# Ledger of designs, part 38: peptides against a protein of PDB entry 4BOS

Target 1, 163 residues: chain A of PDB entry 4BOS
Amino acid sequence: PVLTRTVVPADNSCLFTSVYYVVEGGVLNPACAPEMRRLIAQIVASDPDFYSEAILGKTNQEYCDWIKRDDTWGGAIEISILSKFYQCEICVVDTQTVRIDRFGEDAGYTKRVLLIYDGIHYDPLQRNFPDPDTPPLTIFSSNDDIVLVQALELADEARRRRQ
Target 2, 163 residues: chain A of PDB entry 4BOS as posed
Amino acid sequence: PVLTRTVVPADNSALFTSVYYVVEGGVLNPACAPEMRRLIAQIVASDPDFYSEAILGKTNQEYCDWIKRDDTWGGAIEISILSKFYQCEICVVDTQTVRIDRFGEDAGYTKRVLLIYDGIHYDPLQRNFPDPDTPPLTIFSSNDDIVLVQALELADEARRRRQ

## One batch from the design tools (peptide; made by RFdiffusion4, then SolubleMPNN)

Design b1_p14_2_s2 (from b1_p14_2 with L4I I8V R10A)
Fold by OpenDDE base, seed 4:
Structure b1_p14_2_s2 (fold): chain B 163 residues (1-163), chain A 14 residues (1-14)
Amino acid sequence: as target 1 above (163 residues)
Amino acid sequence: AAAIAAEVAAARAA
């Protein structure tokens, strides 16, 4: 497929690096994680009624302290928060199941970004163009379902390589 | 549907 994977470091912050990459239009910055962790903690702390212990698996304060550590892993809750913050759908294609989980799909966002997930690591996806002078695209229309098909093709190929 | 939601919610990655 035209969609390609940019491998980011497996440094406990791959989710944040991957999200930052796609929402910023293809900027690879492995040092972005501390700020993004702080952003998430700020959002969580701002609404303890919504971000309850039931959602977080720990108290609001404990979560905020935990997510700001440089060695804690992000997951679905962080993706949902980042989707809301960046006002875009975050589509995660899983190479283990060849399924796409769409975060923020019910929010009416006009844009979507894509990540690929293998169960332990996140990487960003981008659309490359034949013209080398045309920069890769990381932010897609939420109406662009072709990119989802391309993501599934990419994930399916990845799965086949592991079999 | 509930099982899928639970799996998604529990997902973590480095």
Scores: peptide ipSAE 0.032, ipTM 0.686, DockQ to the pose 0.044; fails the geometry check
Fold by OpenDDE base, seed 3:
Structure b1_p14_2_s2 (fold): chain B 163 residues (1-163), chain A 14 residues (1-14)
Amino acid sequence: as target 1 above (163 residues)
Amino acid sequence: AAAIAAEVAAARAA
């Protein structure tokens, strides 16, 4: 089995597209971002005590309006929210540092998904199988340490190639 | 986890 990267559009919504891809089992839908942004805004608005101005860097309402724009970037806050919503660990491997940041690691989720990040862009990762009739896997066991090793190898290779 | 979350938050991506 080989871990590979699926390149999604660099349209300011790559994080949302990438997360949707992996949590939905490999469905590429670049049009998913608007609804995912609204989902995040809805979750944030529902808990202003937790999603405080201190956490958001702006008022709860300002954040909700901001994240719903089609040109604003997602980050750790959005990943954390999506991890909770989809009830899975989201692992982000960074090609610049060759490190994996794990979101939801303390929640006890049984499943994990993987993204690759190069400093300005997110892409989803998937496991391909030798049997061409076996579809790629995007949802892994949270105990699968091999996929994390493979992700690090992929990131290290990307760093060496500067891509 | 809070530390890495803050770091990733600072490096938001398109």
Scores: peptide ipSAE 0.030, ipTM 0.708, DockQ to the pose 0.047; fails the geometry check
Fold by OpenDDE base, seed 5:
Structure b1_p14_2_s2 (fold): chain B 163 residues (1-163), chain A 14 residues (1-14)
Amino acid sequence: as target 1 above (163 residues)
Amino acid sequence: AAAIAAEVAAARAA
């Protein structure tokens, strides 16, 4: 089995597209972002005490309006929210640092999904199998640490290509 | 809160 990267469009919504891809088992839908942005805004708006200016960097309302724009970037806040919403660990492997940031790692989720991040763009990761009739896997056991090793290998290879 | 904000900034991407 080989962990591979599926390149999604760099259209300011790559995080949302990538998350959607992995949590839906490998469905590429570049049009998914508007609804995901609205979902995040709804969640943020629902808890202004937690999602404060200190966390958001702007008022709750300003953030909600901002994240719903089609040209604003998602990041750690959005990943954290989506991890909780989809009830899965979201692991982001960074090709610049060759490290994995794990969102939801302490929540006790049984599933994990993986994204690869290069500093400006997110792509989803999937496991391909030797049997061509076996579809790629995007949702892994949270106990599957092999996939994390494979992700680090991908990131290291990507980093070396840029050096 | 400050740590969370720093993490947010570091993970931003298109």
Scores: peptide ipSAE 0.034, ipTM 0.702, DockQ to the pose 0.046; fails the geometry check
Fold by OpenDDE base, seed 1:
Structure b1_p14_2_s2 (fold): chain B 163 residues (1-163), chain A 14 residues (1-14)
Amino acid sequence: as target 1 above (163 residues)
Amino acid sequence: AAAIAAEVAAARAA
């Protein structure tokens, strides 16, 4: 099995598209972002004590309005929220540093999904199988350390291509 | 986890 990258559009919503892809088992839907932005805003609005200005960098209401714009970028805050919502680890391999940032790692989730990040763009990762009739896998066991190794290898290769 | 999240918090992507 080989871990591969599915390039999604760089349309300001690549994070949402990428997360949707992996949590839905490999469904590419570039139009998913508005709903996901609204989902995040709903979650944030529901708990202003937790999602404070200290976390958001702006008032709860301001953040909710901001994230629902179609041109604003998602990041760690949104990944953390989506990890909790989907009840899975979201592992982001960074091609600039060749490290994996694990969101939700302390929650005891049994599943993990993987994204690749280059500093300005997110893409989803998937495992392809030798059998052409077996669809790619996007949801892994949280005990599957092989996929993390493969993600690091993929990131290292990507970094080397830019050297 | 919290430390990593804080570090990545400033990193946004299109």
Scores: peptide ipSAE 0.035, ipTM 0.720, DockQ to the pose 0.044; fails the geometry check

Design b1_p14_2_s3 (from b1_p14_2 with L4V R10A)
Fold by OpenDDE base, seed 3:
Structure b1_p14_2_s3 (fold): chain B 163 residues (1-163), chain A 14 residues (1-14)
Amino acid sequence: as target 1 above (163 residues)
Amino acid sequence: AAAVAAEIAAARAA
């Protein structure tokens, strides 16, 4: 089995597209971002005590309006929210540092998904199988350490190629 | 994890 990267559009919504891809089992839908942004805004608005101005860097309402714009970037806050919503660990491998950042690691989720990040862009990762009739896997066991090793190898190679 | 999350939050991606 080989871990590979699916390049999604760099349209300011790559994080949302990438997360949707992996949590939905490999469905590429660049049009998913508006609704995912709205979902995040809804979750944030529902808990202003937790999603405070201190956490958001702006008022709860300002954040909700901001994240719903089609040109604003997602980050750790959005990943954390999506991890909770989809009830899975989201692992982000960074090609610049060759490190994996794990979101939801303390929640006890049985599943994990993987993204690759180059400093400005997110892409989803998937496991391909030798049997061409076996579809790629995007949802892994949270105990699958091999996929993390493979992700690090992929990131290291990307760094060496500067891509 | 909080420190890592903060770092990623600062480096938001398109």
Scores: peptide ipSAE 0.032, ipTM 0.715, DockQ to the pose 0.047; fails the geometry check
Fold by OpenDDE base, seed 1:
Structure b1_p14_2_s3 (fold): chain B 163 residues (1-163), chain A 14 residues (1-14)
Amino acid sequence: as target 1 above (163 residues)
Amino acid sequence: AAAVAAEIAAARAA
């Protein structure tokens, strides 16, 4: 099995598209972002004590309005929220540093999904199988360390291409 | 986890 990258559009919503892709088992839907932005805003609005100005960098209400714009970028805050919502680890391999940032790793989730990040763009990762009739896998066991190794290899290759 | 998340909290992507 080989871990591969599915390039999604760089349309300001690549994070949401990428997360949606992996948590839905490999469904590419670039139009998913508005709903996901609204989902995040709803979650944030529901707990202003937790999602404080210190975390958000702005008031709770301001953040909710901001994230629902179609041109604002998602990041670690949104990944953390989505990890909790989907009840899975979201592992982000960074091609600039060749490291994996694991969101939700302390929550005891049994599943993990993987994204690849280059500093300005997110893409989803998937495992392809030798059998052409077997669809790619996007949801992995949280005990599957092989997929993390493969993600690091993929990131290292990407970094080397830029050298 | 929290420390890592905080470190990259400002990291955004298109």
Scores: peptide ipSAE 0.039, ipTM 0.729, DockQ to the pose 0.044; fails the geometry check
Fold by OpenDDE base, seed 4:
Structure b1_p14_2_s3 (fold): chain B 163 residues (1-163), chain A 14 residues (1-14)
Amino acid sequence: as target 1 above (163 residues)
Amino acid sequence: AAAVAAEIAAARAA
């Protein structure tokens, strides 16, 4: 497929690095995680009524302290927060199931970004163009369902490689 | 789809 995977470090912050990469148009910055973690903590702290212990699995304050550690892992709650912050749909294609989970799909965002997930690691996806002078695209129209098909193709190929 | 969503929701990734 035209979509390609950019492998980011498995340094406990792959989710943040991957999201940063796609929402910033293809900027690979493994050092972005501390700021991303602080951003999430700030958002969570700002709304303790919504971000309750039931959602977080720990108290609001405990979560904020925890997510700001440099060795804690992000997951669905962080993706949902980042989707809302960046005002874009975050589509995660799972290589284990070859299915896409769309975070923020009901929010009416006009843009979507894509990650690929293997159960323990996130990487960003980008669309490459034949012209080397045309930079890869990481931010797609939310109406671009072709990119979702391409993501599924990429995930299916990844699954076949593991079999 | 529900199973995938649940798996992603429960998972943490490095």
Scores: peptide ipSAE 0.028, ipTM 0.688, DockQ to the pose 0.050; fails the geometry check
Fold by OpenDDE base, seed 5:
Structure b1_p14_2_s3 (fold): chain B 163 residues (1-163), chain A 14 residues (1-14)
Amino acid sequence: as target 1 above (163 residues)
Amino acid sequence: AAAVAAEIAAARAA
């Protein structure tokens, strides 16, 4: 089995597209972002005590209006929210540092999904199987450490290409 | 809070 990258559009919504891809088992839907943005805004609005100005960098209301724009970037806040919403660990492998940031790692989720991040863009990762009749896998066991090793290998190779 | 904000900013992507 080989871990591979599926390149999604760099349209300011790559994080949302990438998350949607992996949590839905490999469905590419570049039009998914507006609804996901609204979902995040709803969750943030529901807990202004936790999602404070200190966390958001702006007022709760300002953030909600901001994240619903079609040209604003998702990041750690959004990943954390989506991890909790989808009840899965979201692992982000960074090609610049060759490290994995794990969101939801202490929540006890049984599943994990993987994204690859290059500093400005997110793409989803999937495992391809030798049997062409076996579809790619995007949702892994949270005990599957092999996939994390494979993700690091992908990131290291990508980093070397840029050096 | 500042550390959290820094982490959030570092993870931003288009």
Scores: peptide ipSAE 0.032, ipTM 0.695, DockQ to the pose 0.047; fails the geometry check

Design b1_p14_2_s4 (from b1_p14_2, 5 letters changed)
Fold by OpenDDE base, seed 2:
Structure b1_p14_2_s4 (fold): chain B 163 residues (1-163), chain A 14 residues (1-14)
Amino acid sequence: as target 1 above (163 residues)
Amino acid sequence: DAAVAALVAAARAA
């Protein structure tokens, strides 16, 4: 089995497209972003005590308006929210540092998904199998540490290509 | 969540 990336459009919504891809089992749908932005805004608006200005860097209402714009970038707070919503660990391997940031790691989720990030763009990761009749896997066991090793290898290769 | 907030701040600044 080989871990590979699926390149999604660099349209300011790559995080949402990438998350949707992995949590839906490998469905590429760039049109998912507006709904996912609204989903995040709804979750944030529902808990102004937790999603405070200290966390958001702006008022709850300002954040909700901001994240619903089609040109604003998702980041750690959005990943954290989506991890909770989809009840899975979201692992982001960074090609700049060759490190994995794990979101939801303390929540006890049994599943994990993986993204690759280069500082400005997110792509989803998937495991391809040698059997052509076996579809790629995007949802892994949270105990599958082999996939994390493979993600680090993929990130290191990407880093070296940029040097 | 302080850990998330710190990571958000770093990511947004980059």
Scores: peptide ipSAE 0.024, ipTM 0.667, DockQ to the pose 0.040
Fold by OpenDDE base, seed 1:
Structure b1_p14_2_s4 (fold): chain B 163 residues (1-163), chain A 14 residues (1-14)
Amino acid sequence: as target 1 above (163 residues)
Amino acid sequence: DAAVAALVAAARAA
């Protein structure tokens, strides 16, 4: 089995597309962003005490309006929210630093999904199998640390190519 | 969440 990267469009919504891809088992839907943005806004709006200005960098209302724009970028806040919503650990491997940032690692989730990030773009990761008739896997056990090693290998390779 | 806040800038796509 080999971990591979599926390149999604660089259309300001790559994070949402990538998350959707992995949590839905490998479904590429570049049009998923509007609904995911609304979902995030809804969650943020529902808990203004937790999602405070200190966390958001702006008022709760301002953030909700901002994230629902079709041209704004998602980041750690959005990933953490999506991790909680989908009840899975979201692991982001950074090709610039060859490090993995784990979101939801303290929540006790049994599943994890992986994204690869290069500083300006997110892509989903998937495990491909030797049997061509076996579909790729995007949802892994939270105990599967091999996939994390493979993600780091991909990141290192990507970094070397840019070197 | 302090951990999330610390990663906001680093995790934003540009």
Scores: peptide ipSAE 0.028, ipTM 0.686, DockQ to the pose 0.044
Fold by OpenDDE base, seed 4:
Structure b1_p14_2_s4 (fold): chain B 163 residues (1-163), chain A 14 residues (1-14)
Amino acid sequence: as target 1 above (163 residues)
Amino acid sequence: DAAVAALVAAARAA
């Protein structure tokens, strides 16, 4: 089995598309972003004490309006929220540093999904199998550390290609 | 969450 990258559009919503892809088992739907943005805004609006201005960089209301725009970028805040919503660890491997940031690692989730990030773009990762009749896997056991090693290898190769 | 806040800028992407 090989861990591979599925390139999603760089349309200001790559994070949402990538997360949707992995949590839905490999469904590529670039049109998912508006609903994902609304979902995040709904969650943020529901808990202004937790999602404070200090965390958001703007008021709760301003953030909700901002994230629902079709041209605003997601990041760590949104990943954290989506990890909680989908009840899975979201592991982001950075091709610039060849490091993995694990969102939700302390929550006790049994599943993890993986994204690859280059500093300006997110893509989803999937495990491909030799048998063409076996569909790619996007949701892994949180005990599957082999997939993290494979993600680091993939990121390291990507970094070497850029150098 | 301080950990999330610390990663916000570094993790922003389109």
Scores: peptide ipSAE 0.039, ipTM 0.721, DockQ to the pose 0.045; fails the geometry check
Fold by OpenDDE base, seed 3:
Structure b1_p14_2_s4 (fold): chain B 163 residues (1-163), chain A 14 residues (1-14)
Amino acid sequence: as target 1 above (163 residues)
Amino acid sequence: DAAVAALVAAARAA
């Protein structure tokens, strides 16, 4: 089994496309972003006490309007929200630092998905199998530490290629 | 969380 990267469009919505890809089992749908942005806005709007100005850097309403724009970028806040919504760990391997940030790691989820991040762009990761009849896997056990090692290796190789 | 804030800032500043 080999961990591979699927390059998604760099259209300001790569995070949403990437998350959708992995949580839906490998479905590439760049058109998913508007609805995912709306989903996040709905969740944020539903709990203004938790999603405060201190967390958002703007008012709850301003954030909701902002995140629904097609040219605004998602980050850790959005990843955290999506982790909770899909009830899985979202692990992001950074090619610049060769480190993994785990979102939802304390929630007790049994599943994890993986993204690769280069500082400005997110892509989804998947496990490919030698058997061509076995489809790629995007949802892993939260106990699968091998996939994290493979993600780090992938990030390290990417970093070396840029140097 | 400083790490979370840094990731958010990096994404939104890019």
Scores: peptide ipSAE 0.024, ipTM 0.669, DockQ to the pose 0.054

Design b1_p14_3_s1 (from b1_p14_3, 5 letters changed)
Fold by OpenDDE base, seed 3:
Structure b1_p14_3_s1 (fold): chain B 163 residues (1-163), chain A 14 residues (1-14)
Amino acid sequence: as target 1 above (163 residues)
Amino acid sequence: DLEARAAAQAAALL
């Protein structure tokens, strides 16, 4: 089995496209972003006590309006929200630092998904199998440490290519 | 889909 990267469009919504891809089992849908943004806004709006200005960096209403724009970038806050919504750990391997940032790591989720991040762009990761009739896997066990090692290897290779 | 799940999420937080 080999961990590979699926390159999604380099638009302002690459995070949402990437998350949708992995949590839906490998479905590439670049048009999912508007609904994903609305989902996040709905969740944030539903709990203004938790999603406070201190957390969001702006008022709850301002954030909801901001995230629904088609030219705003998702980041750690959005990943955290999506982790909670999909009830899975979201692991982001960074090609600049060769580190993995885990979101939802303390929630006790049994599943994890992986993204690769270069400082600007997000892409999803998937495991391909030798049998061509076996579809790629995007949802892993939270106990699967091998996939994390493979993700770090991909990040390290990407870093070396930029040298 | 996502809209239905979003509604369910909002309801769960109430």
Scores: peptide ipSAE 0.026, ipTM 0.682, DockQ to the pose 0.025
Fold by OpenDDE base, seed 5:
Structure b1_p14_3_s1 (fold): chain B 163 residues (1-163), chain A 14 residues (1-14)
Amino acid sequence: as target 1 above (163 residues)
Amino acid sequence: DLEARAAAQAAALL
């Protein structure tokens, strides 16, 4: 089994496309972003006590209007929200630092998904199997530490190619 | 469907 990267479009919505890909079992849908942006805005609007200006860097209403634009980038806040919504740990391996940021790690989820990040772009990761009749896996056990090692190896190789 | 799931969660939150 080999962990591989699926390159998604660099259209300002790569985070949403990547998350959708892994949580839906490997479905590439670049048109999913508008609905995911609305979902995030709805969740943020529903809890102004937690999603305060201190957390968002802008007022709750300003953030909701901002994230629904088709040209704004998602980040840690959006990943945290999507982790809670899909009830899974989201692990992001960074090719610049060769480190993994884990979202939802203390929530007790039994499943994890993986993304790769280069500082400006997100892509989804999947496990490919030698049997052609076995489809790629995008949802892993939260106890599967081997996939995290494989993600670090993939990120390290990507970093070396850019040096 | 993502939109359907979002609506269901919003209803549960209320």
Scores: peptide ipSAE 0.028, ipTM 0.691, DockQ to the pose 0.024
Fold by OpenDDE base, seed 2:
Order: C-alpha cells, then sequence, then structure tokens
Structure b1_p14_3_s1 (fold): chain B 163 residues (1-163), chain A 14 residues (1-14)
C-alpha cells in the first residue's frame, strides 16, 4: 500500500510522539512528550466533572500527576482527549486484531489521522506520493475510507510477518 | 506552543 509507517522511538511516550507527528503534518519530534503530557493534564484538570474518577480510574488530580510522569503510557483516554483537542478523528489500526479503533468518530470532524498499534507500541501512518516533491500526507478527510482499507492491509501484513 | 493552546482551551471550557 501507499500508506506507510514511520517508526518512532520505542519509549514510554510513543503515543504522544505519534499523535504529534500526524496532527502536525509529519513533524517528528520525540521531545514533544513532556508538553503533550502537560497538555492532557491541563485539559483533564479543567473539567473535573467530565473527567471523573469513574472515567480516569483515579482522582482527577492523581491522574494529572500520573500522566505527567515520563514513564507512564498513554492509551484510549489520552487518545480521546487528543482527538477532542486537535478536532480530528484518530484511527488506530491494531496489528494484533487487524481492526481499527476510531476515536472521535461521532464528533463530526472533517479530518482523520492514523496510528498503528501492536499492543505495546504506537507509530504514525502517512500516505506517500510518487512525486518526490509532494510531501507525505498525514491528515486525511474523514470521508476517506480508502485510507482505512490501506491501514488494514498494512496491519494484516504486519500480523503475518509475526506469525 | 502546546501549553498555550491548552490554556486557551481550558479557558474556553470554564
Amino acid sequence: as target 1 above (163 residues)
Amino acid sequence: DLEARAAAQAAALL
């Protein structure tokens, strides 16, 4: 497929690096994690009624302190928050199940970005073009279902390589 | 500036 994977560092912040990459149009910045963590913490702290203990699994304040640690992993909660913040659908293709989890799918966003996840690591996805002068695309139309098919193909290939 | 954007969003939510 024309959709390709950019491998980011396998550190505890791969989710944040990957999201930053796709939402910023293909900017690889492994040093973005601390700011991304603080961004999430600030959003969570701003709405304790919505981001309740029931949602977070811990108190609002405990979560904020936790997510700002450099060794804690982001997941569905963080993806949901980042989807809302960047006003885009975040689609995560899972190489273990060959399924796509869509975050923000009911929010009416016009744009979507894609990540690939193997159970312990996130990487960003991008569409390459034959013209070398055309930069890779990381932000797609939310109506572009072809990119989702391509993501599934990429995930299926990755799964087969591990079997 | 992500932190600046976060602050702006937080203010909008209040």
Scores: peptide ipSAE 0.037, ipTM 0.695, DockQ to the pose 0.025
Fold by OpenDDE base, seed 1:
Parts: structure tokens; sequence; C-alpha cells
Structure b1_p14_3_s1 (fold): chain B 163 residues (1-163), chain A 14 residues (1-14)
């Protein structure tokens, strides 16, 4: 099995598209972002004590309005929220640093999904199988550390290519 | 369905 990258559109919503892809088992839906943005806003709005101005960098209301725009970028806050919502670890391999940032790593989830990030753009990762008729896998065991090694290798390769 | 899951799980899991 080989870990590969599926390039999603660079349309300001690549994080949402990428997360949706992996948590839904490999469904590419660039139109998923508005719904995911609303979901995040709903969660944030529901807990203003936790999602404070200190955490958000803006008021709770301002953040909710901001994240629902079609041209704003998701980041660590959104990944953290989505990890909790989908009840899975979200692992982001960074091609600039060749490091993995793990979200939800201490939550006891049994599943993990993987994204690759270049400092601007997010793409989903998937495991391809030798049998072409076997669909790729996007949801891994949280104990599958081999996939993390493969992700690092993929990121390192990507880093070398652009230099 | 994301909307269905949101209705059932939003905020409770956080």
Amino acid sequence: as target 1 above (163 residues)
Amino acid sequence: DLEARAAAQAAALL
C-alpha cells in the first residue's frame, strides 16, 4: 500500500474540502465548505466561555461571521473543532518543516485521518492498494504509525521537489 | 449527512 495525495482546489476552502474528503472515506466535494463553515460557527457560538476572544483573536460573534465567509481560511482552531466533531485524530504533515501536527491526539479516538500542508494549501492523503478495484483508504487506526512514517516521507519528497 | 450529524453532535462532543 502507498500513501498518496489528492490535490483539491485552491479556493480558500481547501482545509474543509480536505477534511471532508478523508472523514467521508474519499469523497471529493469542493462544495462542502459552506456547510462545514456553518457547523464550526454553530459549535463556536454554542460555547462562548470556551471559545473566548482570547482564543479566537476576535469576539465570538465576529469569528462566527468571519468563518462563514467563503474567502476566509481555516486553521488550527477549525481543525481542532473538526477533530472533536468527527471524533478522530487529524494529523497534518507539513512539507515546510517535515513534521506532523496532531490534533485530538490525547482524546482517545480510535481513528485518524491525514492531511498534507505546505504553509498555504491543504490536501488530503489516502492509502492506495495494489488491487485497482479496491478503493483507497482515508480513515486509519490511531495505532497505525506506519501511515505517519509514510506521510513524513511524502512530505520530505515534496519539500525536495520544490527546492 | 453533515447536517444530521451536526444536529445530533454539535457542542456536546466538545
Scores: peptide ipSAE 0.027, ipTM 0.696, DockQ to the pose 0.027

